# Designs tried in a protein design run: peptides against a protein of PDB entry 2V3S. Part 105

Target 1, 95 residues: chain A of PDB entry 2V3S
Amino acid sequence: PISLVLRLRNSKKELNDIRFEFTPGRDTAEGVSQELISAGLVDGRDLVIVAANLQKIVEEPQSNRSVTFKLASGVEGSDIPDDGKLIGFAQLSIS

## One batch from the design tools (peptide; made by RFdiffusion4, then SolubleMPNN)

Design b2_p28_7_s2 (from b2_p28_7, 13 letters changed)
Fold by OpenDDE base, seed 5:
Structure b2_p28_7_s2 (fold): chain B 95 residues (1-95), chain A 28 residues (1-28)
Amino acid sequence: as target 1 above (95 residues)
Amino acid sequence: MLVETTAEADAAAKEKLARHNASVSAAA
């Protein structure tokens, strides 16, 4: 399996690392993303962007060691998006 | 379709993530 870390701010704007494993052939990017949402770890509005970037990193984990992407849930927020502080952004990386 | 309580839904979701050896920790 591929060991991944999703760095993302929670509802209290606290930065958290969500570690999880992805098994090619068993898991799908969309399926795992849906599980993250169901567990309350990812906003449902971010399904598409999380799944897309998860797919990208698991396709070539040796080449894509880290990807940072803009969240749909962060666009309408009061805080100005900032990829450096992961405000309105999330980061997926190989553990 | 199956209708479940909030508590049951939460437990089921966590169980599914457990299959991915998932964990959450505070980041610096």
Scores: peptide ipSAE 0.531, ipTM 0.838, DockQ to the pose 0.309
Fold by OpenDDE base, seed 2:
Structure b2_p28_7_s2 (fold): chain B 95 residues (1-95), chain A 28 residues (1-28)
Amino acid sequence: as target 1 above (95 residues)
Amino acid sequence: MLVETTAEADAAAKEKLARHNASVSAAA
């Protein structure tokens, strides 16, 4: 399996690492993303962007060691988006 | 179709994530 880390801020704006494994052929990017949402770890508005970037990293893990992307949930938030601080952004990386 | 509470749905989702050896920790 591919060992991944999803780094993003929780509802308290605390930065957390969500570590999980992805098994090609068994798991799907959308399926895992939906589980993350159902567990309250990802905002439902971010399904599309998380799934897209998860797919990107797992299809070419040797080339895509890390991907940082803008969250839909961060667009209308009170904080100004900042990819360096992962405010309104999340990061997926190979652990 | 089975109607679940949000708490039940959350627990079920976490169990599914357990199959992915998922864990959450504070990031540095």
Scores: peptide ipSAE 0.530, ipTM 0.837, DockQ to the pose 0.312
Fold by OpenDDE base, seed 1:
Structure b2_p28_7_s2 (fold): chain B 95 residues (1-95), chain A 28 residues (1-28)
Amino acid sequence: as target 1 above (95 residues)
Amino acid sequence: MLVETTAEADAAAKEKLARHNASVSAAA
């Protein structure tokens, strides 16, 4: 399995690391993303972008060690999006 | 058709996530 970390801010704007394993052939990027959403860890509006980037990293984990992407949920927020501070952005990386 | 409460759905989702050896921690 591939060990991953999803770093993003929670509802209190606190930065959290969500560690999880992805097993190719058993898991799908969309399926795992849906589970993250159902568990309240990811905003439902971010299904597409999280799944897309998860797919990207798991198909070539040695080449894509870390990916940072804009969240759909952050576009209309009060805070100005900032990838360096992970405001309106999330980061997936190989553990 | 499966009918469940929000709390039950949340618990089930976390159980599914447990199959991925998931954990949450404060980032530095």
Scores: peptide ipSAE 0.532, ipTM 0.838, DockQ to the pose 0.302
Fold by OpenDDE base, seed 3:
Structure b2_p28_7_s2 (fold): chain B 95 residues (1-95), chain A 28 residues (1-28)
Amino acid sequence: as target 1 above (95 residues)
Amino acid sequence: MLVETTAEADAAAKEKLARHNASVSAAA
């Protein structure tokens, strides 16, 4: 399996690392993303963007060691998005 | 058909994610 880390801020704006494994042929990017949402770790509005970037990293893990992307949930927030601080952004990386 | 409580649904979701050896920790 591919060991991944999803770094993003929780509801208290605390930066957390969510480590999980992705098994090609068993798992799908959308399926795992839905599980993250159901567990309350990812906002439901971010299904599309998380799944898209998860797919990107697992299809070419040697070339895509890390991807940072804008969250849909962050656009409507009061905080100004900042990819350096991961405000309104999340990061997926190979562990 | 079966209707689960909110607590049961949440627990089931976390158990499903556990199959991916998931863990959460504070980032440094």
Scores: peptide ipSAE 0.530, ipTM 0.838, DockQ to the pose 0.293

Design b2_p28_7_s3 (from b2_p28_7, 12 letters changed)
Fold by OpenDDE base, seed 3:
Structure b2_p28_7_s3 (fold): chain B 95 residues (1-95), chain A 28 residues (1-28)
Amino acid sequence: as target 1 above (95 residues)
Amino acid sequence: MLVETTEEADEAAKTYLSRHNASVSPAS
């Protein structure tokens, strides 16, 4: 399996690392993303963007070691998005 | 739309963690 880390701020704006495994052929990017949402770890509004970037990293894990992407949930927030501070952004990387 | 109960959300989280050997920790 591919060991991944999703770095994302929680509802309290605290930065957390969500570590999880992805098994190609068993798991799907959309399926795992839906489970992340069901677990309360990802905002439901971010399903599409998380799934898209998860698919990108798992299809070529050797070349795509890390991806940073803008969250849909961050646009409606009071804080100004900042990819450096991961405000309104999330980072997915190979552990 | 239908909103899941807190209990259902907790069980969903446990299931996800188990299936994907997942963990959550503060980033440093």
Scores: peptide ipSAE 0.479, ipTM 0.813, DockQ to the pose 0.354
Fold by OpenDDE base, seed 5:
Structure b2_p28_7_s3 (fold): chain B 95 residues (1-95), chain A 28 residues (1-28)
Amino acid sequence: as target 1 above (95 residues)
Amino acid sequence: MLVETTEEADEAAKTYLSRHNASVSPAS
């Protein structure tokens, strides 16, 4: 399986690493993303963007070691988005 | 792409997380 880390801020704005495995052919990007949402780890508004980037990285894990993307939930927040601080952004990387 | 019921999708999501040995830790 592919070992991944999703780095993003929780509801308390604390930066956390979510580690999980992805098995191609068994898992789907959308399915895993939905699980992350169901677990309260990802905002439901971010389903599309998380799934899209998860799909991107698992398709070419050797080439895409890390991807940073803007969260839909971050746009509606009061904080100014900042990809360097992962405010309104998340990062998905190969563990 | 395949479409499924919301109930089936929810169960699938739960299964994925349980099978993925997921963990959460502070990042610094």
Scores: peptide ipSAE 0.482, ipTM 0.813, DockQ to the pose 0.251; fails the geometry check
Fold by OpenDDE base, seed 1:
Structure b2_p28_7_s3 (fold): chain B 95 residues (1-95), chain A 28 residues (1-28)
Amino acid sequence: as target 1 above (95 residues)
Amino acid sequence: MLVETTEEADEAAKTYLSRHNASVSPAS
């Protein structure tokens, strides 16, 4: 399996690392993303963007060691999006 | 829109964590 880390701020704006394994042939990017949402770890509005980037990284884990992407859930809100601080952004990395 | 109770969400989280050998920890 591929060991991944999703770095994402929770509802309290605290940065957390969500470590999980992705098994090619068993798991799908969208399926895992849906599970992350069901677990309350990812906002439902971010299904598409999380799944897309998860797919990207698992397809070419040797080339895409880390990907940072803008969250749909971060567009609205009081905080200004900032990729450096992962405000309105999330990061997927190979563990 | 999908609506889940807090209990359902908790169980879903446990299942996900188990199936994917997952964990959540503070990051800095």
Scores: peptide ipSAE 0.476, ipTM 0.810, DockQ to the pose 0.364
Fold by OpenDDE base, seed 4:
Parts: sequence; C-alpha cells; structure tokens
Structure b2_p28_7_s3 (fold): chain B 95 residues (1-95), chain A 28 residues (1-28)
Amino acid sequence: as target 1 above (95 residues)
Amino acid sequence: MLVETTEEADEAAKTYLSRHNASVSPAS
C-alpha cells in the first residue's frame, strides 16, 4: 500500500497529520475521500478537491511526493487563505 | 443526502481507521 499523510487544520484550526494507507486496486480516490469525510476528518465541501489531488498523488507517487491544494471550505471561510500556513489549504504527501 | 448521526459518524471513523491503518496526530 501507499502510505500517505494528509495535513490539514481541524475545526479548532489545529494542524493535524492524518496518516492512512491507499491500496491501488482496492481503494479509489473518491472512496477514500468519502471515508475521510465520514470520519469527520475532511469537510464535505472538499470532496472533489481532495479526491482529485489524492488521485494525482497515487497515480505517480514517485513523482508527486507532495501536493498542496486550496480547499473549497477555506475559500468560503472567514480566514484569509495561506498555503504556507495551510489556512484554507491542505497538503497531501507520501510518508 | 442523509446527514449522519454522531453515532454513525463515530462508527464510520472506526471502520475507516482500521481499514486504512490510519491515525491522527498533531502536526509539526
């Protein structure tokens, strides 16, 4: 399996690392993203963007070691998005 | 679209964590 880390801020704006495994052929980017949402780890508004970037990284994990992307939930939030601080952004990386 | 109850969300979280050998920890 591919070992991944999704770094993003929780509802308390605390930055957390969510470590999880992705098994090609068993898991899908859409499915895992839905499970992350069901687990309360990802905002439902971010399904599309998380799935898209998860797909990107698992397609070529050797080339795409880390991807940082803008969250839909962040754009609609009150805080100014900042990729350096991962405010309104999340980072997905190979562990 | 159905809104999951707190209990359903908790069970879903447990299932996800186990199936994907997942963990959550403070970053840094």
Scores: peptide ipSAE 0.478, ipTM 0.812, DockQ to the pose 0.348

Design b2_p28_7_s4 (from b2_p28_7, 13 letters changed)
Fold by OpenDDE base, seed 1:
Structure b2_p28_7_s4 (fold): chain B 95 residues (1-95), chain A 28 residues (1-28)
Amino acid sequence: as target 1 above (95 residues)
Amino acid sequence: MLVETTEEADEAAKTKLSRHNASVSPAA
């Protein structure tokens, strides 16, 4: 399995690391993303972008060691998006 | 029609994530 870390801010704006394993052939990017949403760890509005970036990193984990992407949920927030602070952004990385 | 509670849905989600050995912690 591929060990991944999804770093993003929770509802309290606290930065958390969500560690999980992805097994190619068993798991799908969309499926895992849906589970993250169902668990309340990812905003439902971010399904597409999370799944897309998860797919990107698992298809080429040697080349894509870390990807930072803009969240759809962050655009509508009061805080100004900032990729350096992961405000309105999330980061996926290989452990 | 199948009806489940929000609690059951939450438990199901947790179980699914457990298959991925998932954990949440403050970012270092």
Scores: peptide ipSAE 0.550, ipTM 0.850, DockQ to the pose 0.287
Fold by OpenDDE base, seed 5:
Structure b2_p28_7_s4 (fold): chain B 95 residues (1-95), chain A 28 residues (1-28)
Amino acid sequence: as target 1 above (95 residues)
Amino acid sequence: MLVETTEEADEAAKTKLSRHNASVSPAA
């Protein structure tokens, strides 16, 4: 399995690392993303962007070591998005 | 479509994540 870390701010604006494994052939990017949403770890509005970037990283984990992407949920927030501080952004990386 | 309690839905979600050996911790 591929060991991944999703770095994302929670509802309290605290930065957390969500570690999880992805098994090619068993798991799908959308399926795992949906599980993250169901667990309350990812906003449902971010399904598309999380799944897209998860798919990107698991396709070539040796080349795509880290991807940072803008959250749909972050655009509607009061804070100004900032990729460096991961405000309105999330980061997926290979563990 | 079947409806379930909030508690049951939460437990189901946790179970699915456990299959991915998931964990949450404060980022360094």
Scores: peptide ipSAE 0.549, ipTM 0.850, DockQ to the pose 0.299
Fold by OpenDDE base, seed 3:
Structure b2_p28_7_s4 (fold): chain B 95 residues (1-95), chain A 28 residues (1-28)
Amino acid sequence: as target 1 above (95 residues)
Amino acid sequence: MLVETTEEADEAAKTKLSRHNASVSPAA
């Protein structure tokens, strides 16, 4: 399995690392993303962008060691998006 | 039609994530 870390701010704006394993051929990017949403770890509005970036990193884990992407949920927030501070952004990386 | 409670949905979500050996911790 591929060991991944999703770095994301929670509802309290605290930065957390969500570690999980992805097994190619068994898991799908959309399926795992839906589980993250169901657990309340990812906003439902971010299904598409999380799944897309998860797919990107697992298809080429040797070259895509880390990806940072803008959240749909962050656009509607009061805080100004900032990829350096991961405000309105999330980061997926290989553990 | 069977309607599941929010508690049942939460437990189901936890079970699914457990299959991925998932954990949450404060970022360093």
Scores: peptide ipSAE 0.548, ipTM 0.849, DockQ to the pose 0.291
Fold by OpenDDE base, seed 4:
Structure b2_p28_7_s4 (fold): chain B 95 residues (1-95), chain A 28 residues (1-28)
Amino acid sequence: as target 1 above (95 residues)
Amino acid sequence: MLVETTEEADEAAKTKLSRHNASVSPAA
């Protein structure tokens, strides 16, 4: 399996690392993203963008070691998006 | 057809994530 870390701020604006494994051929980017949402770890509005970036990193994990992307849930938020602080952004990386 | 409760959905979600050896921790 591919060991991944999703770095994302929670509802308390605390930065957390969500570690999980992705098994090609068994798992799908959308399926795992839905599980993250169902567990309350990812905002439902971010399904598409999380799934897209998860797919990107798992398709070539040797080349895509880290991807940082803007969250849909962060656009309308009160805080100004900042990729350096991961405000309105999340980061997926190979563990 | 039975519609699962929110609690059942939450437990199911946790179970599914356990299949991915998932964990949450403060970012270093």
Scores: peptide ipSAE 0.550, ipTM 0.850, DockQ to the pose 0.285

Design b2_p28_8_s1 (from b2_p28_8, 13 letters changed)
Fold by OpenDDE base, seed 5:
Structure b2_p28_8_s1 (fold): chain B 95 residues (1-95), chain A 28 residues (1-28)
Amino acid sequence: as target 1 above (95 residues)
Amino acid sequence: SRARLEQLLAAAEAAGDEEAIARIRALL
């Protein structure tokens, strides 16, 4: 399986690394993304963007070691989105 | 899946994310 890390800010605005595995042929990007949402780790509004980027990284994990993407849930917040600080952004990377 | 939830729980515990821990435990 592919070992992944989802880095994003929690409700307290603290950066956390969430580790999980993805098994090609058994898991789907959308399915795993839905599980992350069910666990409350990802906002439901971010299903599309998380699934798209998860698909990207698992297609070629050797080439796509890290992807950073803008969250739909982040644009409505009080803080200005910033990819460097992962404000309104999340990051998926190979563990 | 349950296996994934258990994995996510371990990750949340390692990160010290108390809210995430509570949410995931409620799903198990």
Scores: peptide ipSAE 0.395, ipTM 0.870, DockQ to the pose 0.633
Fold by OpenDDE base, seed 2:
Structure b2_p28_8_s1 (fold): chain B 95 residues (1-95), chain A 28 residues (1-28)
Amino acid sequence: as target 1 above (95 residues)
Amino acid sequence: SRARLEQLLAAAEAAGDEEAIARIRALL
């Protein structure tokens, strides 16, 4: 399996690393993303963007070691989005 | 899956995310 880390800020604006595995041929990017949403770790509005980037990284994990992407849920927040600080952004990386 | 939730619970505990811990435990 591929060991992944999803780094993003929680409701208290604390940066957390969410570690999970992805098994090609058994897991799907959308399925895993839905489970992250069900667990309350990802906002439901971010299903599409998380799934798309998860698919990207698992397709070529040796080449795509890290992907940072803008969250739909972060656009309407009071804080200005910042990819360097992961404000309104999340990061997927190979563990 | 249950295995996925257990892994996510461990991650939440490692991160000290008490709210996430509570949510995930409620699903198990």
Scores: peptide ipSAE 0.391, ipTM 0.869, DockQ to the pose 0.706
Fold by OpenDDE base, seed 1:
Structure b2_p28_8_s1 (fold): chain B 95 residues (1-95), chain A 28 residues (1-28)
Amino acid sequence: as target 1 above (95 residues)
Amino acid sequence: SRARLEQLLAAAEAAGDEEAIARIRALL
């Protein structure tokens, strides 16, 4: 399986690393993303963007070691999005 | 899956995310 880390800020704006595995042929990007949402670790509004980037990283994990992407849930807040600080952004990486 | 949730629970516990821990435990 592919060992992944999803780094993003929680409701308290604390940066957390969410570790999980992805098994090609068994898991789907959308399925795993839905599980992250069900666990309350990802905002439901971010299903599409998380799934898209998860698919991107698992299709070529050797080339796509890290992907940073803008969250749909982050655009409505008062904080200005910042990819460097992961404000309104999340990062998927190979552990 | 249950295995995924258990993995995520461990991650939440490692991060000290009490709210996430509670949510995930409720699903197990």
Scores: peptide ipSAE 0.391, ipTM 0.869, DockQ to the pose 0.719
Fold by OpenDDE base, seed 3:
Structure b2_p28_8_s1 (fold): chain B 95 residues (1-95), chain A 28 residues (1-28)
Amino acid sequence: as target 1 above (95 residues)
Amino acid sequence: SRARLEQLLAAAEAAGDEEAIARIRALL
């Protein structure tokens, strides 16, 4: 399996690393993303963008060691989005 | 997936996210 880390800020604006595995042929990007949402670790509005980037990293993990992407849930927040600080952004990386 | 939830629970505990821990534990 592929060992992944999803880094994003929680409701207290604290950066957390969420570690999980992805097994090609058994897991799907959308399925795993749905589980992250069900666990309350990802906002439901971010299903599409998380699934798309998860698919990207697992299909070519040797080329895509890390991907940073804008969250839909962060667009209307009070804080200005910033990919460097992961404000309104999340990051997926190979562990 | 129960295995996934257990893995996410461990991650939440490692991060000290008490709110997430409670949510995930309720799903198990």
Scores: peptide ipSAE 0.386, ipTM 0.868, DockQ to the pose 0.710

Design b2_p28_8_s2 (from b2_p28_8, 11 letters changed)
Fold by OpenDDE base, seed 2:
Structure b2_p28_8_s2 (fold): chain B 95 residues (1-95), chain A 28 residues (1-28)
Amino acid sequence: as target 1 above (95 residues)
Amino acid sequence: SRERLEQLLKNAEAAGDEEAIAKIRALL
């Protein structure tokens, strides 16, 4: 399995690493993303973008070691989105 | 799945992510 880390700010605006595994042939990007949402770890509005980037990273984990993407849930927030600070952005990486 | 939740919980506990732990544990 592929060991992944989703770095994301919580409700207290603290950076947290959500660790999970992805098994090619058993898991799907959308399925795992839905599980993260169901667990309350990802906002439901971010299903599409999380799934898309998860698919990207698991396709070629040796080449795509890290991907940073804009969250739909962060666009309407009070803080200005910033990919460097992961404000309104999340990062997926290979553990 | 139940297995996924258990994995997420184990990892959250190892990381000391209190908020994640609370959210996941409520579902198990």
Scores: peptide ipSAE 0.724, ipTM 0.953, DockQ to the pose 0.455
Fold by OpenDDE base, seed 3:
Structure b2_p28_8_s2 (fold): chain B 95 residues (1-95), chain A 28 residues (1-28)
Amino acid sequence: as target 1 above (95 residues)
Amino acid sequence: SRERLEQLLKNAEAAGDEEAIAKIRALL
């Protein structure tokens, strides 16, 4: 399986690494993303963007070691989105 | 799935992510 890390800020605005595995042929990007949302670790509004980027990274893990993307849930927040600080952004990477 | 939740919990505990641990345990 592919070992992944989803880095994003929690409700306390702390950066945390969510570690999980993805098994090609058994897991789907949509399914795993839904599980992360169900676990309360990802905002439901971010299903589409998380799934899209998860698909991108798992299709070519050797080439796509890390992807950073804008969260839909971050747009409405008080803080200005910043990809460098992962404010309104999340980062998905290969462990 | 429950299997995924257990995996996430184990990893959260290893990382000391208290918020994640609480969220996941509430579902198990």
Scores: peptide ipSAE 0.726, ipTM 0.953, DockQ to the pose 0.416
Fold by OpenDDE base, seed 5:
Structure b2_p28_8_s2 (fold): chain B 95 residues (1-95), chain A 28 residues (1-28)
Amino acid sequence: as target 1 above (95 residues)
Amino acid sequence: SRERLEQLLKNAEAAGDEEAIAKIRALL
C-alpha cells in the first residue's frame, strides 16, 4: 500500500495532516476520495479535484512525491487563496 | 468502509487531530 498525507486547513483554519493508505488494484482514487468526504475530512465540493490529484500521485508515486492543488471549497472563502500557505489549497504527498 | 474509518481514526488519534477524531467517531 501507498502511505499518503493530505495536508489542509480545518474549520478553525489550522493545518492538519490526514494520513491514509491507498492500495493499487483494490482502491480507486474516486472511491478513496469519496470515503474522505463521507468521513467529513474533505468538503464534498472537492471530490473532483481531490480524486484527480490522488490519481496523479498514485500513478507514479516515485515521480510525483507531492502535489498542491486548489480546492473548489476555498474559492468562496473569506481568505484569499494562497498555495504557499495552503489557504484554499491542499497538498497530497507520499509519506 | 468500516475498515477505512478505523484506519483514519487511528491515524487522527496519532496526529492529535481533535476535529478529525470527533467527525470519524460520530460515524462509528
Scores: peptide ipSAE 0.726, ipTM 0.954, DockQ to the pose 0.427
Fold by OpenDDE base, seed 1:
Structure b2_p28_8_s2 (fold): chain B 95 residues (1-95), chain A 28 residues (1-28)
Amino acid sequence: as target 1 above (95 residues)
Amino acid sequence: SRERLEQLLKNAEAAGDEEAIAKIRALL
């Protein structure tokens, strides 16, 4: 399995690393993304963007070691998005 | 799945992510 880390800020604006595994051929990007949402770790509004980037990283993990993307939930928040500070952005990387 | 939740919980506990731990445990 592929060991991944999803770095993003929680409701308290704290930066946290969510570690999880992805097994090619058994897991799907959308399925795992939904599990993260169901666990309360990812906002449901971010399903599409998280799944898209998870798919990107697992299809070519050697080339895409890290991807940073804008969250839909961040746009609707009060803070101004900033990819450098991961405000309104999340980062997915190979552990 | 329950297996995924248990995995996430284990990792959250290892990381000391209190909020994540609370969220996941509420589902188990």
Scores: peptide ipSAE 0.726, ipTM 0.953, DockQ to the pose 0.418

Design b2_p28_8_s3 (from b2_p28_8, 13 letters changed)
Fold by OpenDDE base, seed 5:
Structure b2_p28_8_s3 (fold): chain B 95 residues (1-95), chain A 28 residues (1-28)
Amino acid sequence: as target 1 above (95 residues)
Amino acid sequence: SRSRLESLLENAKKAGDEEAIKRIEELL
């Protein structure tokens, strides 16, 4: 399995590292993303973007060691999105 | 999957994420 870390800010605006495994052929990007949403770790509005980037990284984990992407849930926030600070952005990386 | 949820629960406990703990426990 592929060991992944999804880093994003929680409701308290604190950085949180969510660790999980992805097994190609058994798991799907959308399925795992839905589980993360169900767990309250990812905003439901971010299903599409999280799944897309999860798919990207698991397709070529050796080449795509890290991907940073803009969250749909972050657009409406009071803070200006910033990829460097992961404000309105999340980062998915190989553990 | 249950296995993933269980691992996420352990991670949440280590992080002290009470909200996540509650949500995950509801799923288990």
Scores: peptide ipSAE 0.689, ipTM 0.949, DockQ to the pose 0.656
Fold by OpenDDE base, seed 1:
Structure b2_p28_8_s3 (fold): chain B 95 residues (1-95), chain A 28 residues (1-28)
Amino acid sequence: as target 1 above (95 residues)
Amino acid sequence: SRSRLESLLENAKKAGDEEAIKRIEELL
């Protein structure tokens, strides 16, 4: 399995590392993303972008060691999006 | 999966994320 870390800010704007495993051939990017949403760790509006980037990193783990992407839930937020501070952005990386 | 949720629960407990803990426990 592939050990991954999803770094993003929670509702209190605290940066958290969400650790989980992905098993190619058994798990799907959308399925795992939905589980993260069900757990309240990812905003439901971010299903598409999280799943897309999860798919990207698991299909080529050696080439895509880390991906940072803009969250749909962060676009309409009061804070100005900033990929460096992960404001309105999340980062998915190989553990 | 149940196993993934259980691991996420442990992670949430380590992080002190009470909101996530409650949410995940309701799923289990």
Scores: peptide ipSAE 0.687, ipTM 0.948, DockQ to the pose 0.662
Fold by OpenDDE base, seed 4:
Structure b2_p28_8_s3 (fold): chain B 95 residues (1-95), chain A 28 residues (1-28)
Amino acid sequence: as target 1 above (95 residues)
Amino acid sequence: SRSRLESLLENAKKAGDEEAIKRIEELL
């Protein structure tokens, strides 16, 4: 399995590292993303973008060690998006 | 999956994320 870390700010606006595994052939990017949403770890509005980037990283984990992407939930937020501070952005990386 | 949720639960406990803990426990 592929060991991944999803870093994003929680409801308290604190950085949170969510660690999980992805098994090619058994898991799907959308399925795992939906589990993260069900767990309250990812905003439901971010299903599409999280799934897309999860798919990207698991397709070539040796080449794509890290991906940072803009969250849909961050666009309407009160804070100004900032990829460096992961405000309105999330980061997926290979553990 | 159950195994993933259990892992996420441990992560949530370490992080002190009470909301996530409750959500995950409801799913298990």
Scores: peptide ipSAE 0.690, ipTM 0.949, DockQ to the pose 0.729
Fold by OpenDDE base, seed 3:
Structure b2_p28_8_s3 (fold): chain B 95 residues (1-95), chain A 28 residues (1-28)
Amino acid sequence: as target 1 above (95 residues)
Amino acid sequence: SRSRLESLLENAKKAGDEEAIKRIEELL
């Protein structure tokens, strides 16, 4: 399996590293993303963007070691989005 | 999957995320 880390800020605006595995041929990007949402670790509004980037990283893990993407849930926040500080952004990387 | 939720639970415990712990335990 592929060991992944999803780094993003929680509701208290603290950076968290969420570690999980992805098994090609058994797991789907959308399915795993939905599990993260069910666990309350990802906002439901971010299903599409998380699944898209998860698919990107698992299909070519040797080339795509890290991807940073804008969250839909961060657009309406009071803080200005910043990819460097992961405000309104999340980062998915190979462990 | 159950195995993924169990691993996420362990991660939440290590991080001290009480809200995530509660949420995941309800799913198991």
Scores: peptide ipSAE 0.687, ipTM 0.948, DockQ to the pose 0.620

